# Designs tried in a protein design run: peptides against a protein of PDB entry 8BZL. Part 95

Target 1, 228 residues: chain A of PDB entry 8BZL
Amino acid sequence: SYDRAITVFSPDGHLFQVEYAQEAVKKGSTAVGVRGRDIVVLGVEKKSVAKLQDERTVRKICALDDNVCMAFAGLTADARIVINRARVECQSHRLTVEDPVTVEYITRYIASLKQRYTQSNGRRPFGISALIVGFDFDGTPRLYQTDPSGTYHAWKANAIGRGAKSVREFLEKNYTDEAIETDDLTIKLVIKALLEVVQSGGKNIELAVMRRDQSLKILNPEEIEKYV
Target 2, 242 residues: chain B of PDB entry 8BZL
Amino acid sequence: SRRYDSRTTIFSPEGRLYQVEYAMEAIGHAGTCLGILANDGVLLAAERRNIHKLLDEVFFSEKIYKLNEDMACSVAGITSDANVLTNELRLIAQRYLLQYQEPIPCEQLVTALCDIKQAYTQFGGKRPFGVSLLYIGWDKHYGFQLYQSDPSGNYGGWKATCIGNNSAAAVSMLKQDYKEGEMTLKSALALAIKVLNKTMDVSKLSAEKVEIATLTRENGKTVIRVLKQKEVEQLIKKHEEE

## One batch from the design tools (peptide; aimed at target 1 T76)

Design b1_p24_8 (made by RFdiffusion4)
Pose (drawn by RFdiffusion4):
Structure b1_p24_8 (pose): chain A 225 residues (1-47, 50-199, 201-228), chain B 238 residues (1-200, 205-242), chain P 24 residues (1-24); non-standard residues A62 YCM
Amino acid sequence: SYDRAITVFSPDGHLFQVEYAQEAVKKGSTAVGVRGRDIVVLGVEKKAKLQDERTVRKICALDDNVCMAFAGLTADARIVINRARVECQSHRLTVEDPVTVEYITRYIASLKQRYTQSNGRRPFGISALIVGFDFDGTPRLYQTDPSGTYHAWKANAIGRGAKSVREFLEKNYTDEAIETDDLTIKLVIKALLEVVQGGKNIELAVMRRDQSLKILNPEEIEKYV
Amino acid sequence: SRRYDSRTTIFSPEGRLYQVEYAMEAIGHAGTCLGILANDGVLLAAERRNIHKLLDEVFFSEKIYKLNEDMACSVAGITSDANVLTNELRLIAQRYLLQYQEPIPCEQLVTALCDIKQAYTQFGGKRPFGVSLLYIGWDKHYGFQLYQSDPSGNYGGWKATCIGNNSAAAVSMLKQDYKEGEMTLKSALALAIKVLNKTMLSAEKVEIATLTRENGKTVIRVLKQKEVEQLIKKHEEE
Amino acid sequence: SEEMEEIEERQREEGEEMIKEVES
């Protein structure tokens, strides 16, 4: 089989294929995640008439208690999502507990890291925001990128214009903003309206403590706008 | 040998996949192919690129392929690659029927093939398939459905779409004329002739298939030349 | 940069062959 080293070091210690994978992420639609007191919210920018909205969604459930949003190559994202879904079931089988948000994040990150050091393969061209709750009810938000690095965040953005949205969230992520569920959802819509020039072209989802993923209707989003 | 390896599965500096993009260029030069969803069925309209006089026409169709009892598809791009992929689609549909004893839902069949296409872009060092497919079908979950896939493995559901030559002009005509939720098969057939009229008119130059439900059973039929010639006459009056 | 240009040229030629095949 094909064994060519695709990801290699360059002078100065750069891994060019990874950096190029990060460029693919920037070409992706904006995704925003905010961790609230008892709620986590994900929002994504949408790119059209005659298209079935159900089929092209950027927010996916990995397990009953974990879901994710992504930016970048949509085909690579389907592969990573299905790999994570299989791992969530393997964990329930072996430990008899649902996966912690951190566990599945670590798994997705290590899968991505393997694709930066394996022969015959290019890196995954996606970043992911992963949200959910732990056994003790603690809300979580993690980010993964193509290098395999992962971190926990109070709030974050990935994809096109992520830098601008991040700077908005830094100034606006306060206790008042995450005091209630309505204000937590509102902060995500405001963060997206910063780069979407829009309001009717946004998808949003909410996850509450042990209540599973709820995707908001267009009519419910129009009320906030 | 590293010297002769064209490295078909790497990123460009901008995060692009050049082989995938060049494959999409090949599809843009293929025969026009469009699909339209309606309340009582789904249809595929295709430009025949085999319009030579000395051709025999031995099959019931040239560009439209039955995948299983409830599904059909059409292709744009490299014909040989399309043969490999359509054979694989039939195998996936049969593997699902064997396992679950029920027909494969349409989206599950599209996802399964797209995973194969995505693998060719990430590892193996091989050129990707130069094929875009339109899928039409019916399942107990979502009823009548239309899907499109491209060489990278991406797919989407559509009420109407077009692939191949002059597809951008065709998508424009569909946005203007498609009445969302009010289309019947007869009106969708009229719109298909209208679209093919601009982007290309003769019955020998076109191929039309329809998918409908009759007595709880799916019917996939290629329209005879007589029915196509009558549809062409009915439009010229407009 | 030069290596990436050479790779792009080779892949362009392959792409042109696919277009010619589709047209034939």

Design b1_p24_8_s1 (made by RFdiffusion4, then SolubleMPNN; from b1_p24_8, 9 letters changed)
Fold by OpenDDE base, seed 1:
Structure b1_p24_8_s1 (fold): chain B 228 residues (1-228), chain C 242 residues (1-242), chain A 24 residues (1-24)
Amino acid sequence: as target 1 above (228 residues)
Amino acid sequence: as target 2 above (242 residues)
Amino acid sequence: MEEEKEIEERLRKEGEEMVEEVKK
């Protein structure tokens, strides 16, 4: 009985709770990530912040460490748990290994965490997908995506959430070496990709950039409008 | 074989957490709670449904709880769940104070409780808390703050918001009348009375049915004060004269 | 699908009980 086991295989081999968690992700705000030559960019669809809401508390892009940031789609509360665990791991790694995590390492950690929640009958899967971007210690830009199942892959560009299909289709057509030749062009590509699903200009986009040897920078609306 | 408790919150085929949604629905039937952030303070206003004559009226807050010297909250939802969560808030705040010898930042206290709420939506044998909270506070990092949290473990900062019965209508009224950057505590109190008068299912608003707490800063200290009935009566009277 | 419907119905009932508890 499904009552006794949260995540079990169906007779046809489906993990329904994982699939349903993926449906929760599809209802989330769209996020896009692009790896440039010397830059990684995350963009997220801003839901119209209620006039009375503090914008500071509605962040969908967060730093995991100085060299890694993450955007997510799906359940915000679930994401907070994952982010907190990832941050602790990043700090622990610095203390134990004396080097920052690689983007792949922290992605694998997050993926493993998610996967464990799919195997526990006492826990439901996380209702989130994540785009994880950053720089390895050698200066290599990285982009990874993970889903509720705990799968992860490296990408040049990807999208998650409600508009992910349209954004991915745009990126498949427009992601070229020429399109990412400069930092500005890479940022422009992300904005254009988000504009496929987001109505109105830079006001409805949250954009974060991480350049080589630089910290995460969240662009203000005025800075975003310069690229529109 | 540990019988997995059938109470685990699971995803629907559409990716919904029904138990969380039902908890939110339950909260919609609770007494109204308002929070308003002003430049010089922050307030909570709550509907008082249980008027017990035997309760010491002067010190009794049914829905407003002091958490520490710098924070208070109001609750909408299941009373027993509210008691558990408010106790946890106090414990978290106290442990932080003991550990760091300074008050817990407002948002950090809110997030700590929200992580607990989230856990009750993800772990087996647990049900969501049937409670939403409004938090008011002051800290050295962000000054006066107002937060709202729900059964999912989501939270947000607000200039003004409402939970409980007729919350949607209240929020609409707040959006219309809240003047960003110009809100004084005095004007916030007047706005709270105005909104409660329209959203409470009572023929006439009376001071006995309304609890109001203000959080201000005086001489570098936070002051949390529950308004006396006479003060609330004056606010109501002033509103009726306008 | 039948098991899911049973779970949904149980969850609905539990939700209704929660609503009634708040109304008290």
Scores: peptide ipSAE 0.326, ipTM 0.774, DockQ to the pose 0.707
OpenDDE base, seeds 2, 3, 4, 5: peptide ipSAE 0.279, 0.040, 0.286, 0.235; ipTM 0.735, 0.692, 0.748, 0.724

Design b1_p24_8_s2 (made by RFdiffusion4, then SolubleMPNN; from b1_p24_8, 13 letters changed)
Fold by OpenDDE base, seed 4:
Structure b1_p24_8_s2 (fold): chain B 228 residues (1-228), chain C 242 residues (1-242), chain A 24 residues (1-24)
Amino acid sequence: as target 1 above (228 residues)
Amino acid sequence: as target 2 above (242 residues)
Amino acid sequence: MEEEEKVLERLKKEGEKWVKEVLE
């Protein structure tokens, strides 16, 4: 059976399946990313962990490589596919090029993957946006966002998911050179940004920090509370 | 020309995957299956709807499937889909064992199947599997584990959970009665009977309508055992006396 | 827009039918 094109142009030039996938993203838990001077920070709204659910299995921030991590908003199962493909690519790159991927490279890879799913017959778009942060091998901190269409852009700070608008508005007002002058201030900025949309403080926030020349660190609730 | 395959899962204007939701709806009407994690083991308890007197009780498991020596699952939903997925689970587990000379970690097996499920929600000409699964297992990384997966390819780890008919009510009861850190397999079995008695649409719970499997560790080996009907009867009797 | 909505409506109807068939 011929795989029929799912994503087609409307008469007015819209790719509705991409737009609808973006609506799926808007229903996702809020994620925020901030690039500091020597730090990148990802924060995610924790879904109310159902009583009796193992929190370990509800992570929304994941490492793609030692120097790159990703948060997402939208369909978790779709995200897992993207994450797995990205991880394979990161490892492949290390083996073939003998250097870790740049954050831009892996973002472009993910974006290209997403784009193909908007153009390939018999495939729907991925219902996810992602914030991808990390350090290039030269020590430059990077933050990228990608959406269901396969577009990507570099950001100083951004947010995705249901609370993205409010968080972005907060970041637009509060992201200054002074606000990111230190690692701690940068972390604090992310937490404050998330608190615009997250109820009940630090217990409902997942936070990941990557400092220059350091591995990804996921902060525990007690560590998060120190910044609140 | 029908531009779209009717079986293809497509986003709604609201960003919903209706075919996945419909699959989940179908599962909501399937027989109840619950899982409970204890300190010394993990169990699955499932409603048996197809009772045939000529079935050999010793080998009969309608809803509970052994996957490998360290894992079992229970299914809620379309039986044919369940058979396909359980076979795939067994194949994945076997391939891993052959490749790495060790049993597949529980979460990795769950994830592998969930990726397949997800694919059936994304590729044209495919429909979602109309099945949710509960997985019980043991591995050296996390010990005893309980997972749930749905047609979307999402999964999660649980201390206790339920799928199928009246699952919401069952989950509520589990939330009330599950004692963290104090759950023994014995207490978990009692809890399973209690919950099933309340959630199954039967006037009286009978052993013929319930399948229970336990996963324990004995002498450094995983033991998966389906309880005999007599054992289930004793559990029911104990519950009725309380 | 109209064609996509028609497809979605069809998918909804088919989904509903499928659910009924499984429940039955």
Scores: peptide ipSAE 0.026, ipTM 0.593, DockQ to the pose 0.466
OpenDDE base, seeds 1, 2, 3, 5: peptide ipSAE 0.000, 0.023, 0.000, 0.011; ipTM 0.567, 0.484, 0.479, 0.605; seed 3 fails the geometry check

Design b1_p24_8_s3 (made by RFdiffusion4, then SolubleMPNN; from b1_p24_8, 9 letters changed)
Fold by OpenDDE base, seed 2:
Structure b1_p24_8_s3 (fold): chain B 228 residues (1-228), chain C 242 residues (1-242), chain A 24 residues (1-24)
Amino acid sequence: as target 1 above (228 residues)
Amino acid sequence: as target 2 above (242 residues)
Amino acid sequence: SAEEEEIRERLREEGEKMVEEVKK
């Protein structure tokens, strides 16, 4: 049986465990990323926080460094491992190179990590896709996506998770230079995109904003409702 | 070796980790464990199923483990797996204390174990641990805390939660009766008894079948106390009178 | 596919064994 090895080519050339990991991502809560002119925005569908759960422990958007943040879709425990590795690399880079990582650099690091887990027969792929946003040292906003295979690409806007298709279709229609002309319009675009798949309005959205030369800001529900 | 690959947790065609889900299902058959966070403390209440008369009256809780001076946990699932994980928790906590000369923060200890659990779902030759844990603790960062972790390596903080047998029903009851911001340890104890009485598949709740531990702060120190059988009997009696 | 079904069956069997171990 070809499935005894975790990730092997099928007779027809498929890496089933990678494809199945992608299916795990598709079952994840929706995340969206948009690159504006001087802003990057991440939005995530909040799973209904169970009554009595501490919201502090349920975060889907996290900082990797002062200039980079990440959202993910898929397995939360897998994501934690990737996030921890990425954070260590960001810190190591600052210590050794004396500059923060570029968004591309840390994305490539994460992608390489994922790829290695697809090539080792002793490991299953990571069941996550990630949207990685931030600013390079020159002030350029960046958005990257990576998937379970370890591929990565730069995007203007993208979505991952269960509602990704609908959100992408919305973004393809509505992402224009005019739609991202201001920071507020960019934020509004992300919220509108998420509302295509999120029920019950702004209360079920987690939104994070990073502006040029500013730290990651997580918007509170009241701030989100102002854009609805 | 090819033999170790057969135990590796893999994705189903639908993107599910069935071995993790089955481990969670197995935990659903274990004795009930409750955790409740109060303003002045936190508690664990656990069903004791193995009342073997021949068990040496080990004064220590069968299902509640002291991890360090500031933390305890309860376990639901495979006993052997639980023993391994609780030992690892103690080791992690001790190593941290030695390295930093201060107690490990509660969430860091939980996360460290969760990373181990996750690894057992991803690396070859490993199966998921068939164990869920409730953690109670105090630290200077967040005060009293309650956490739950599962075989996947996921965890969360809770005001009140339940694992093991009839956990869904217990959680539903906790959601109904838990008063946020008004929960005292005394009221939490009463709530624990109420929920256990309805959740445990026993005709009458007996103190012999229930273990309760409380974590409080006294004079700037954490106090972890396992309630005596007589104290549990009094709680049960009080519940029956209401 | 036949291969997908084989994977499903293997996963089921492994899971059932785990459940049995906990009931013991």
Scores: peptide ipSAE 0.257, ipTM 0.759, DockQ to the pose 0.568
OpenDDE base, seeds 1, 3, 4, 5: peptide ipSAE 0.159, 0.207, 0.270, 0.207; ipTM 0.729, 0.734, 0.775, 0.732; seeds 4, 5 fail the geometry check

Design b1_p24_8_s4 (made by RFdiffusion4, then SolubleMPNN; from b1_p24_8, 11 letters changed)
Fold by OpenDDE base, seed 3:
Structure b1_p24_8_s4 (fold): chain B 228 residues (1-228), chain C 242 residues (1-242), chain A 24 residues (1-24)
Amino acid sequence: as target 1 above (228 residues)
Amino acid sequence: as target 2 above (242 residues)
Amino acid sequence: SAEEEEIRRRIEKEGEEWVKEVLE
């Protein structure tokens, strides 16, 4: 009898299943997001893909829409469900409202979905945190984070996953207006932040860049090495 | 279809709803929120715990939510639950406005949400919301108003109250210093700072750790304003000089 | 109360088992 974990309050007011889902996120590969002036950058630690796995099938950075992309830490299967629902919502919004979603809107949608899974019997929380970046229609760059509880906040820079603490400490020290003055400097900041926790340099980093009025670009290893 | 009868929110043999009590316990660990009703306005003061340098500029208070042109609320408890409830409050208020072509009365909005909260304590397959709310508002029926609601769906009107960490001590202090019928918004702000200074587990109260919103009437319109950090600093300074 | 402690232990145990099941 698979005792389905139920998200209930402990006597001391804790939602243990949410906390344990957060522990699952902490075991995930590190992801970093930085908002620049006219750029948003996502970086993810590449797990040593088993030689036989098609690297193309395990993208930790995905587009939700033309103006929004997401990186996640935690359970890949859970992330897939969230991504698919978010994509459907982005498309639905375009059809019904005739405008792309704002980054905040789609983040709130994802957060609400996560929250519902913390309050419904027979469901466990999603074991994922996400960094959601993109541009609003007015051209404003945005970065949001959401966690298994369904909480979300806007950030200038943030990190999730195993190395998140170290990366955040680095970003707290190094994120300045000067450090993000140019697109290239912003990209360098993300790479330097990831290198705090990633071994063997740029080969183990996946990096995605979205510039104003441009589509998501995933940098190839050669492009990443130019910044290291 | 194995109906997982997850009877999570049921009565104990003693007649207690433990899940509701545990939700209230969770709120007890949340940041302090104060509400004070004055003759010329009403205010919310909330502890800001999440001071991160990397947070994007929050245009609006982290813990204080504008619901409509005439109402705002503050939340103690689980932030994700708070977001769901505050969104629902906005939707209820908007639907009412569309249906009746006038703003929803304050108490009706509070009651509508409380019914939802109560339902989450009664129906199987759901847990209580781990959130208490303070509501401030103005309507043509009762003027300035302050309400409190808890995870059970209970609510009440207050002249001054507190939720979250050290709420009992705060309420005691409010009872001692609140002067019925003589409270100005200025005096209410001073009282809020005084109470927060004593109830927050911080050595010194700083403006960065406190969010304050005021609701007033100007020229027949409701004005909801979040105080700037400099204004809060001035209030703290005045308190320290006394 | 003893009942509260039992509930806590049950929830904690279920959580630990879940983490093991998912991460293992």
Scores: peptide ipSAE 0.028, ipTM 0.516, DockQ to the pose 0.024
OpenDDE base, seeds 1, 2, 4, 5: peptide ipSAE 0.025, 0.014, 0.023, 0.005; ipTM 0.616, 0.499, 0.618, 0.579; seed 5 fails the geometry check

## One batch from the design tools (peptide; aimed at target 1 A73 T76, target 2 R16)

Design b1_p25_1 (made by RFdiffusion4)
Pose (drawn by RFdiffusion4):
Formats: C-alpha cells, sequence, structure tokens
Structure b1_p25_1 (pose): chain A 225 residues (1-47, 50-199, 201-228), chain B 238 residues (1-200, 205-242), chain P 25 residues (1-25); non-standard residues A62 YCM
C-alpha cells in the first residue's frame, strides 16, 4: 500500500500539511460555541434555494450527551463524526458509563494527531467544537484542530472570521450574558451577526442538562432577530 | 519512487485539494444531467453524448442506472469511473438488504458511496473518481428524494439540481420556474424540457426517466421515444 | 476556472456532515 510520508518537517520546524489543513478550516463557515451556567449553545453560519436544509447540517450528535459543530472539509468531518460515534458506543460497552466530553475530545484529537504522523495520509481539514455535560452536571466546551491540539473554552469560534468573533466574545462573555438560557442563546446569535451580513441564514442548537440535543426552528430564530 | 509520485492526496498552500478540483473540471465538460422532485415522483433528464448515427442502442438506457427496487441514478464525468461506482452502489444496497431485510434508505446509500470517494482524497495516493451522480429514490422515512454527490465525497439533498455542461445556467432557470411544493410529474417534465432546451432539440438527444409509486410499489421507467417526441412538441407551442 | 473555484468553495461550505436516519435495531 501507499507509504509516502506526507506530513514532514520543514526548515524552521513547520509541518506544512498541518498548516494547510488549518487554512481549509478558515475557508469553512463560522461556528460559535458558548458554555453557559446550565446550558451549552452551538451556532453555525449557512452558505441556497432548492436545497433540502435537513441534509446539510454542521451540528451533529455524537452520543445522547455529546454533540459537535465543525468548520472545514465537510467530507473529512463526516468521517471524524462517525469515528467518534463508534467510540462513544465502545466506551458505553467497556465502562458502562456515557463518555465524558473530555474523553471523546481526547479521542478525536488523538485521531487527528495520528493523521499528522502516519504514512500515506494527509491531515483532517477540520476544527471541531464539542459540547455537553459530565456525570456531575458540569457544562463543557472543547475545541479540536487539525494538529490534534485540544483545549476547553468558556466560549469560542472557528471557521471564516473566527478571529473577529473571538474578539467580540472576549468583550461580551460575562456573568450577565450567561445568566439565563435566553441570554446565552442571544450571545451566540449576536456573535454570528458580527460576521454574517443575514440573520435568516443561521442554524442553532441547544443542549441542556440530561435533556438531549434540541435544534431550533427557523420561526424560533426569527423571534430573536 | 518519490520522483514519479504526483502526490494526488495532499493539500495545496491554500488548503485546497487540486485533484478534486481538476476532477470537477472534467464533470463540467460532461453531458448535461438534471433531476427534479415533485409531489408524485422524481425524474432524471440527461443529454445523450452518444448521438452518432452508426450507434446501435442495445440497452434500455445509457446514462440512467437502476440501483435497487426503489432507486435510480444518473452520472456526469468519466464513464468508466461511473461504472465502478454504480456497481458498488448496487453492492451496498444488497449488503443492507441482506443484513436488515429492508431496502436501504436513500441517504444511507449516498453516504456509503461518498465515504469511498472521500477515502480516495485522503489516502492511497490514487487519482479520485471523476464522477458526479444524481440519485432519485423513495423510502419509508422521507418519501421521494433527490441527491447529488461530487468527487470529494460531499453530498446534498435537492428539490431540483443540475450537473455537467451548462449546469450554472440550468440552476438559474430552476430557481425561477420551480414552484416549491406545487410540482406534479407532468409539470416537472415540462420544466425539464424547457431547461434542456436552453442549456443544449431532438428526442434522440435526450433521455428521461421517472420514479413513481403505484400500489405500494416503486416504478422506474425510461420514457419511450414517442412520449419524448410528444413532450418536445408540447413545449414548442409555448 | 469557475468549476475549480466552485469545487473549492463547496468542499468547505456545503455538503452533508452525516445522515440523521438511524439504523434499525
Amino acid sequence: SYDRAITVFSPDGHLFQVEYAQEAVKKGSTAVGVRGRDIVVLGVEKKAKLQDERTVRKICALDDNVCMAFAGLTADARIVINRARVECQSHRLTVEDPVTVEYITRYIASLKQRYTQSNGRRPFGISALIVGFDFDGTPRLYQTDPSGTYHAWKANAIGRGAKSVREFLEKNYTDEAIETDDLTIKLVIKALLEVVQGGKNIELAVMRRDQSLKILNPEEIEKYV
Amino acid sequence: SRRYDSRTTIFSPEGRLYQVEYAMEAIGHAGTCLGILANDGVLLAAERRNIHKLLDEVFFSEKIYKLNEDMACSVAGITSDANVLTNELRLIAQRYLLQYQEPIPCEQLVTALCDIKQAYTQFGGKRPFGVSLLYIGWDKHYGFQLYQSDPSGNYGGWKATCIGNNSAAAVSMLKQDYKEGEMTLKSALALAIKVLNKTMLSAEKVEIATLTRENGKTVIRVLKQKEVEQLIKKHEEE
Amino acid sequence: SAYREEAAENMTEDGAGATDIPLPP
């Protein structure tokens, strides 16, 4: 089989294929995640008439208690999502507990890192925001990128214009903003309206403590706008 | 040998997959192919690129392929690659029926093939398949459906779409004329002739297939030349 | 070309992330 080293070091210690994978992420639609007191919210920018909205979603459930949003190559994302879904079931089988948000994040990150050091493969061209709750009810938000690095965040953005949205969230992520569920959803819509020039072209989803993923209707989103 | 390896599965500096993009270029030079969803069925309209006088026409169709009892598809791009992929689609549909003793839902069949296409872009060092496919079908979950896939493995559901030559012009005509939720098969057939009229008219130059439900059973039929010649006449009056 | 540019845009901005149809028991 094909064994060419695709990800290699360059002078100055750069891994060019990983950096190029990061560029693929910037070409992706904006995704925003906010961790609230008892709620986590994901929002994504949408690119069209005659298209079935159900089939092209950027927010996916990995397990009953964990879901994710992504930016970058959509085909690479389907592969990573299905790999994480299989791992969530393997964990329930072996430990008899649902996966922690951190566990599945570590798994997705290590999968991505393996694709930066394996022969015959290019890196995954996606970043992911991963949200959910732990056994003790603690809300979580994690980010993964193509290098395999992962971190926890109070709020974050990935994809096109993520720097601008991040700077908005830094100034606006306060206790008042995450005091209630309505204000937590509102902060995500405001963060997206910063780069979407729009309001009717946004997808949003909410996850509450042990209540599973709820995707909001267009009529419910129009009320906030 | 590193010297001769064209490196088909790497990123460009901008995060682009060049072989995938070049494959899409090949599809844009293929015969026009479009699909339209309606309340009582789905249809595929295709430009025949085999319009030579000395051809025999031994099959019921040239560009439209039955995948299983409830599904058909059409292709744009490299014909040989399409043969490999359509054979694989039939195998996936039969593997699902064997396992679950029920037909594969349409989206499941598209996802399964797209995973194969995505693998060719990430590892193996091979050129990708130069094929875009339109899928039409019916399942107990979502009823009549239309899907499109491209060489990278991306797919999407559509009420109407077009692939191949002059597809951008065709998508424009569909946005104007397609009445969302009010289309019947007869009106969708009329719109298909209208679209192919601009982007290309003769019955020998076109191929039309319809998918409908009759007595709880799926019917996939290629329209005879007589029925196509009558549809062309009915449009010229407009 | 226009096809190449469209392909580049579609790879990141469009396309199904995964099916929402569950497998039967």

Design b1_p25_1_s1 (made by RFdiffusion4, then SolubleMPNN; from b1_p25_1, 10 letters changed)
Fold by OpenDDE base, seed 2:
Formats: C-alpha cells, structure tokens, sequence
Structure b1_p25_1_s1 (fold): chain B 228 residues (1-228), chain C 242 residues (1-242), chain A 25 residues (1-25)
C-alpha cells in the first residue's frame, strides 16, 4: 500500500507538516529552561489542574535519567512516546558504555528520532518541542532545545510553547552573569520569566531543579512561593 | 479544510489533529460512563443503551469489562474499537503477570494502552480509535485508582470523571458534589445515580438502563462486583425519595 | 465547537509524565 508521504516538500520548499507541528507546540503550555553556574532549572506553566484531577498524573517535567530531565510543549501523548524512547536509550547507554549519557547525546538521540518522523512515509511529525537539561559526567550544566523538525541547539536560556516569545524576550533582557550568580537567583529568574505569561502567580508553576551531583528535585508549591 | 479531514491523521495549518478531534466528537454521542473514587472503593457507572429483547446472550455488562483481578474498565465509543482495546488490555496485563509474577500496576496498564492509541494517531494508514476508557483498579502502590484515556493516547488520574454523552454536564455536577476525603463508596454510588439521572436523556432512570460495578478490598483481595438489578433499583429508589 | 476545543485542549494539558511507577520487580 502506498503509504502516501505525509511530510512532503511544497513547491516552494516548505515542509508543511513540520511547520504545522510547530503550530501545535505553540498551543502547548509554556516551558522555560535556564542554565545557571552549577544548576539547571526547568519551569512549566501549570494550567489549572481540573479540580477532580489527580495532580500526580499531570507532570510536564520528566526525568530521562538521573542526570537529565526534560520539559516539553505540545501534544502530551507524543511527548510520552519520546520520553519513553529516551529513557530506554539512557539505560542502554549505561549498560553498553558504562557511563551516563551526556545531555548532548540524548538530545541528539531525541532530535534524530523526531527527524526520522519527518522523513518516514506514513508518519506525521511529533507535535512537541523539548527543553532538555542536565549535567554531563564532568559536572558541566547543559540546556538544549529541540523542535518537531529534529533540529537542536544548546542554550543558556530558552522557552517553548504558547508564551515562548514573551518569555524569551524577558530572558534576553534579564539573563546576565549576575542573574545566575547563585542557585536561588537562577530559580528566581525562571519564576520571573514564567510570571510574564502565567496569570495566577506561583500556584500555576511547576518547577524542577537539578544541581551538580544531585537528582532532579521538583519543588512543591510552598517552595515556589518562597521565590515569588 | 477537507484535505486535512479525510486523510491519515495529519496536522492542520493551525496545529490541530482533526481526526483525533472527530474521534472525540464521536465519543460524545456514546452512552455516558462515570467513574468515582472513594476512600473504601472505586466504581464505574455506565448507561446501557442496547436492551434488545432479542439478544440471546444477556451480557451482564455491555460496557464494563474486567481486565484482571485488580482492574476493570468502561468504554465509550465505537464498540468494535472497544473490543480490540479491552482485549489488548487483558493481554498486556496477562503478559506482565507472567513475566514478573506480580499484577501490573494500574497506571502501567493504562499507559501501555495509551501508547497504542497514540501510535494510531501518528502512523499512516491508521485512524484513531474512536474510544475513551475509564479505568478502575487497586494496586499496592497507590491503592484505589481511577483513570481516563482518550483517542489521542492522553490519560489522567481522577477522583471523579465522566465520558460519553453529556460528559461536560456530568463533570460539572461531580465537581460540585464530590467531597474530597469524605467520599465513601455508598456516597459515591448515590452520587453516580444522581448524576446519571440528570445527564441521561431519559424521563425516568431505570435499573435496566444502568450498569454499575464496584471495586473493593476484602480480606486483602480485590473484589470486582457488578451490582445486581435489584441493588441498582434500590439506589434509584433512594435517590427518588431524597 | 466548544466540544472540539475542549478535546483539543485535553491533548495538550494532561501530563505525559508517568508517575513514578515503580520499576517492575
């Protein structure tokens, strides 16, 4: 059966399905990533959890491994597939190479996965962008972003999703060496950046912090309020 | 618009997956299913639409399926799709049990099926499943649990929720009447009847049109029980008297 | 339709992160 190529070039050279997947990302909740000196921070806009929904099952920040975590914007079901594949790769790498993945390695893996879905017949692109943060084995903090096309870049700070433009503009103005001088200042920077687009203050922010040689810590609402 | 509606699940210019949205719309026309989590149990309540007198096998449960000893689900949507998915759930649960000699955790079973659903939204030549599910279960990790999944492969845990016809109205009612931390199975059953009575487009709620299953723990074992018609009648009668 | 919009919102809002489901034994 000719599985018609879903993602094809237009006459003017556009991959419309990739562009449209990027539009899907813009419908997602805003996520922010910031690389500090010895800390990486992810923040996500927590849309009001439905009153009867279990908050435990509403997570937008996920650990990929002990040294890597990911936030995403876009289709949650698509994100779950990517996260699962990434987790398997992280475990496989530990078994075969006997070292944890570098943040760049796992980002490249995710990017390659996304790219394949833009080129494979009978598959649509993933409707997600991701912020991937963590520490390399040498203790270097890293932040990467990837989009539906499978492109990826390293960043000092970045944002994805609905409010990404406004948040990026804020970060461009406020990301300085002084603003990330301490872990607390770095956390505050992320919160302030998210507050540019989040209407209901600190209660609607999910925040995760990874420090050097420490596991991912998801801050509780009370901890977040201390920074607001 | 039509170009994005008729083909393999692809993104619209606005970033929408219309085939998934249309599958969800189709579910909106299906019979109502409710799930309510209580402190001492969890329940499913479903509208029974096909009361054909000529059906040879009175399937005691048209919409509620036992998945394993610790889990059950209800379905809203295309019956054939539901049958495929419920069978797959049973197979996944069985394979896990055989592999690990322990029952599959509730959320793992839900996610496994959700990954299948998601795949049908991403791979060419396939359409989304026109089915939403409510899952009830117990495991040693989280105790009593209620989950909902949709055609997109998305899922969430809930204290109470509804799928199918008039689900939005039902959810609104559940939000008003559900008391967190104080919900007994008895009160949950009463709430289920109350919500169904208002959301079902029937002049009078009858036990013939309602299926209810409860999941409880007795002597360290999970008990899944479909309520008898007489028990449902008593619940309806109590509601009418209040 | 309001229903379609709600359906669309659900595709973006619910968590993709599995709860810390214990690893299989």
Amino acid sequence: as target 1 above (228 residues)
Amino acid sequence: as target 2 above (242 residues)
Amino acid sequence: SAAAERAAERMYQEGAGASEIPDPP
Scores: peptide ipSAE 0.110, ipTM 0.704, DockQ to the pose 0.746
OpenDDE base, seeds 1, 3, 4, 5: peptide ipSAE 0.100, 0.108, 0.097, 0.101; ipTM 0.687, 0.700, 0.679, 0.684

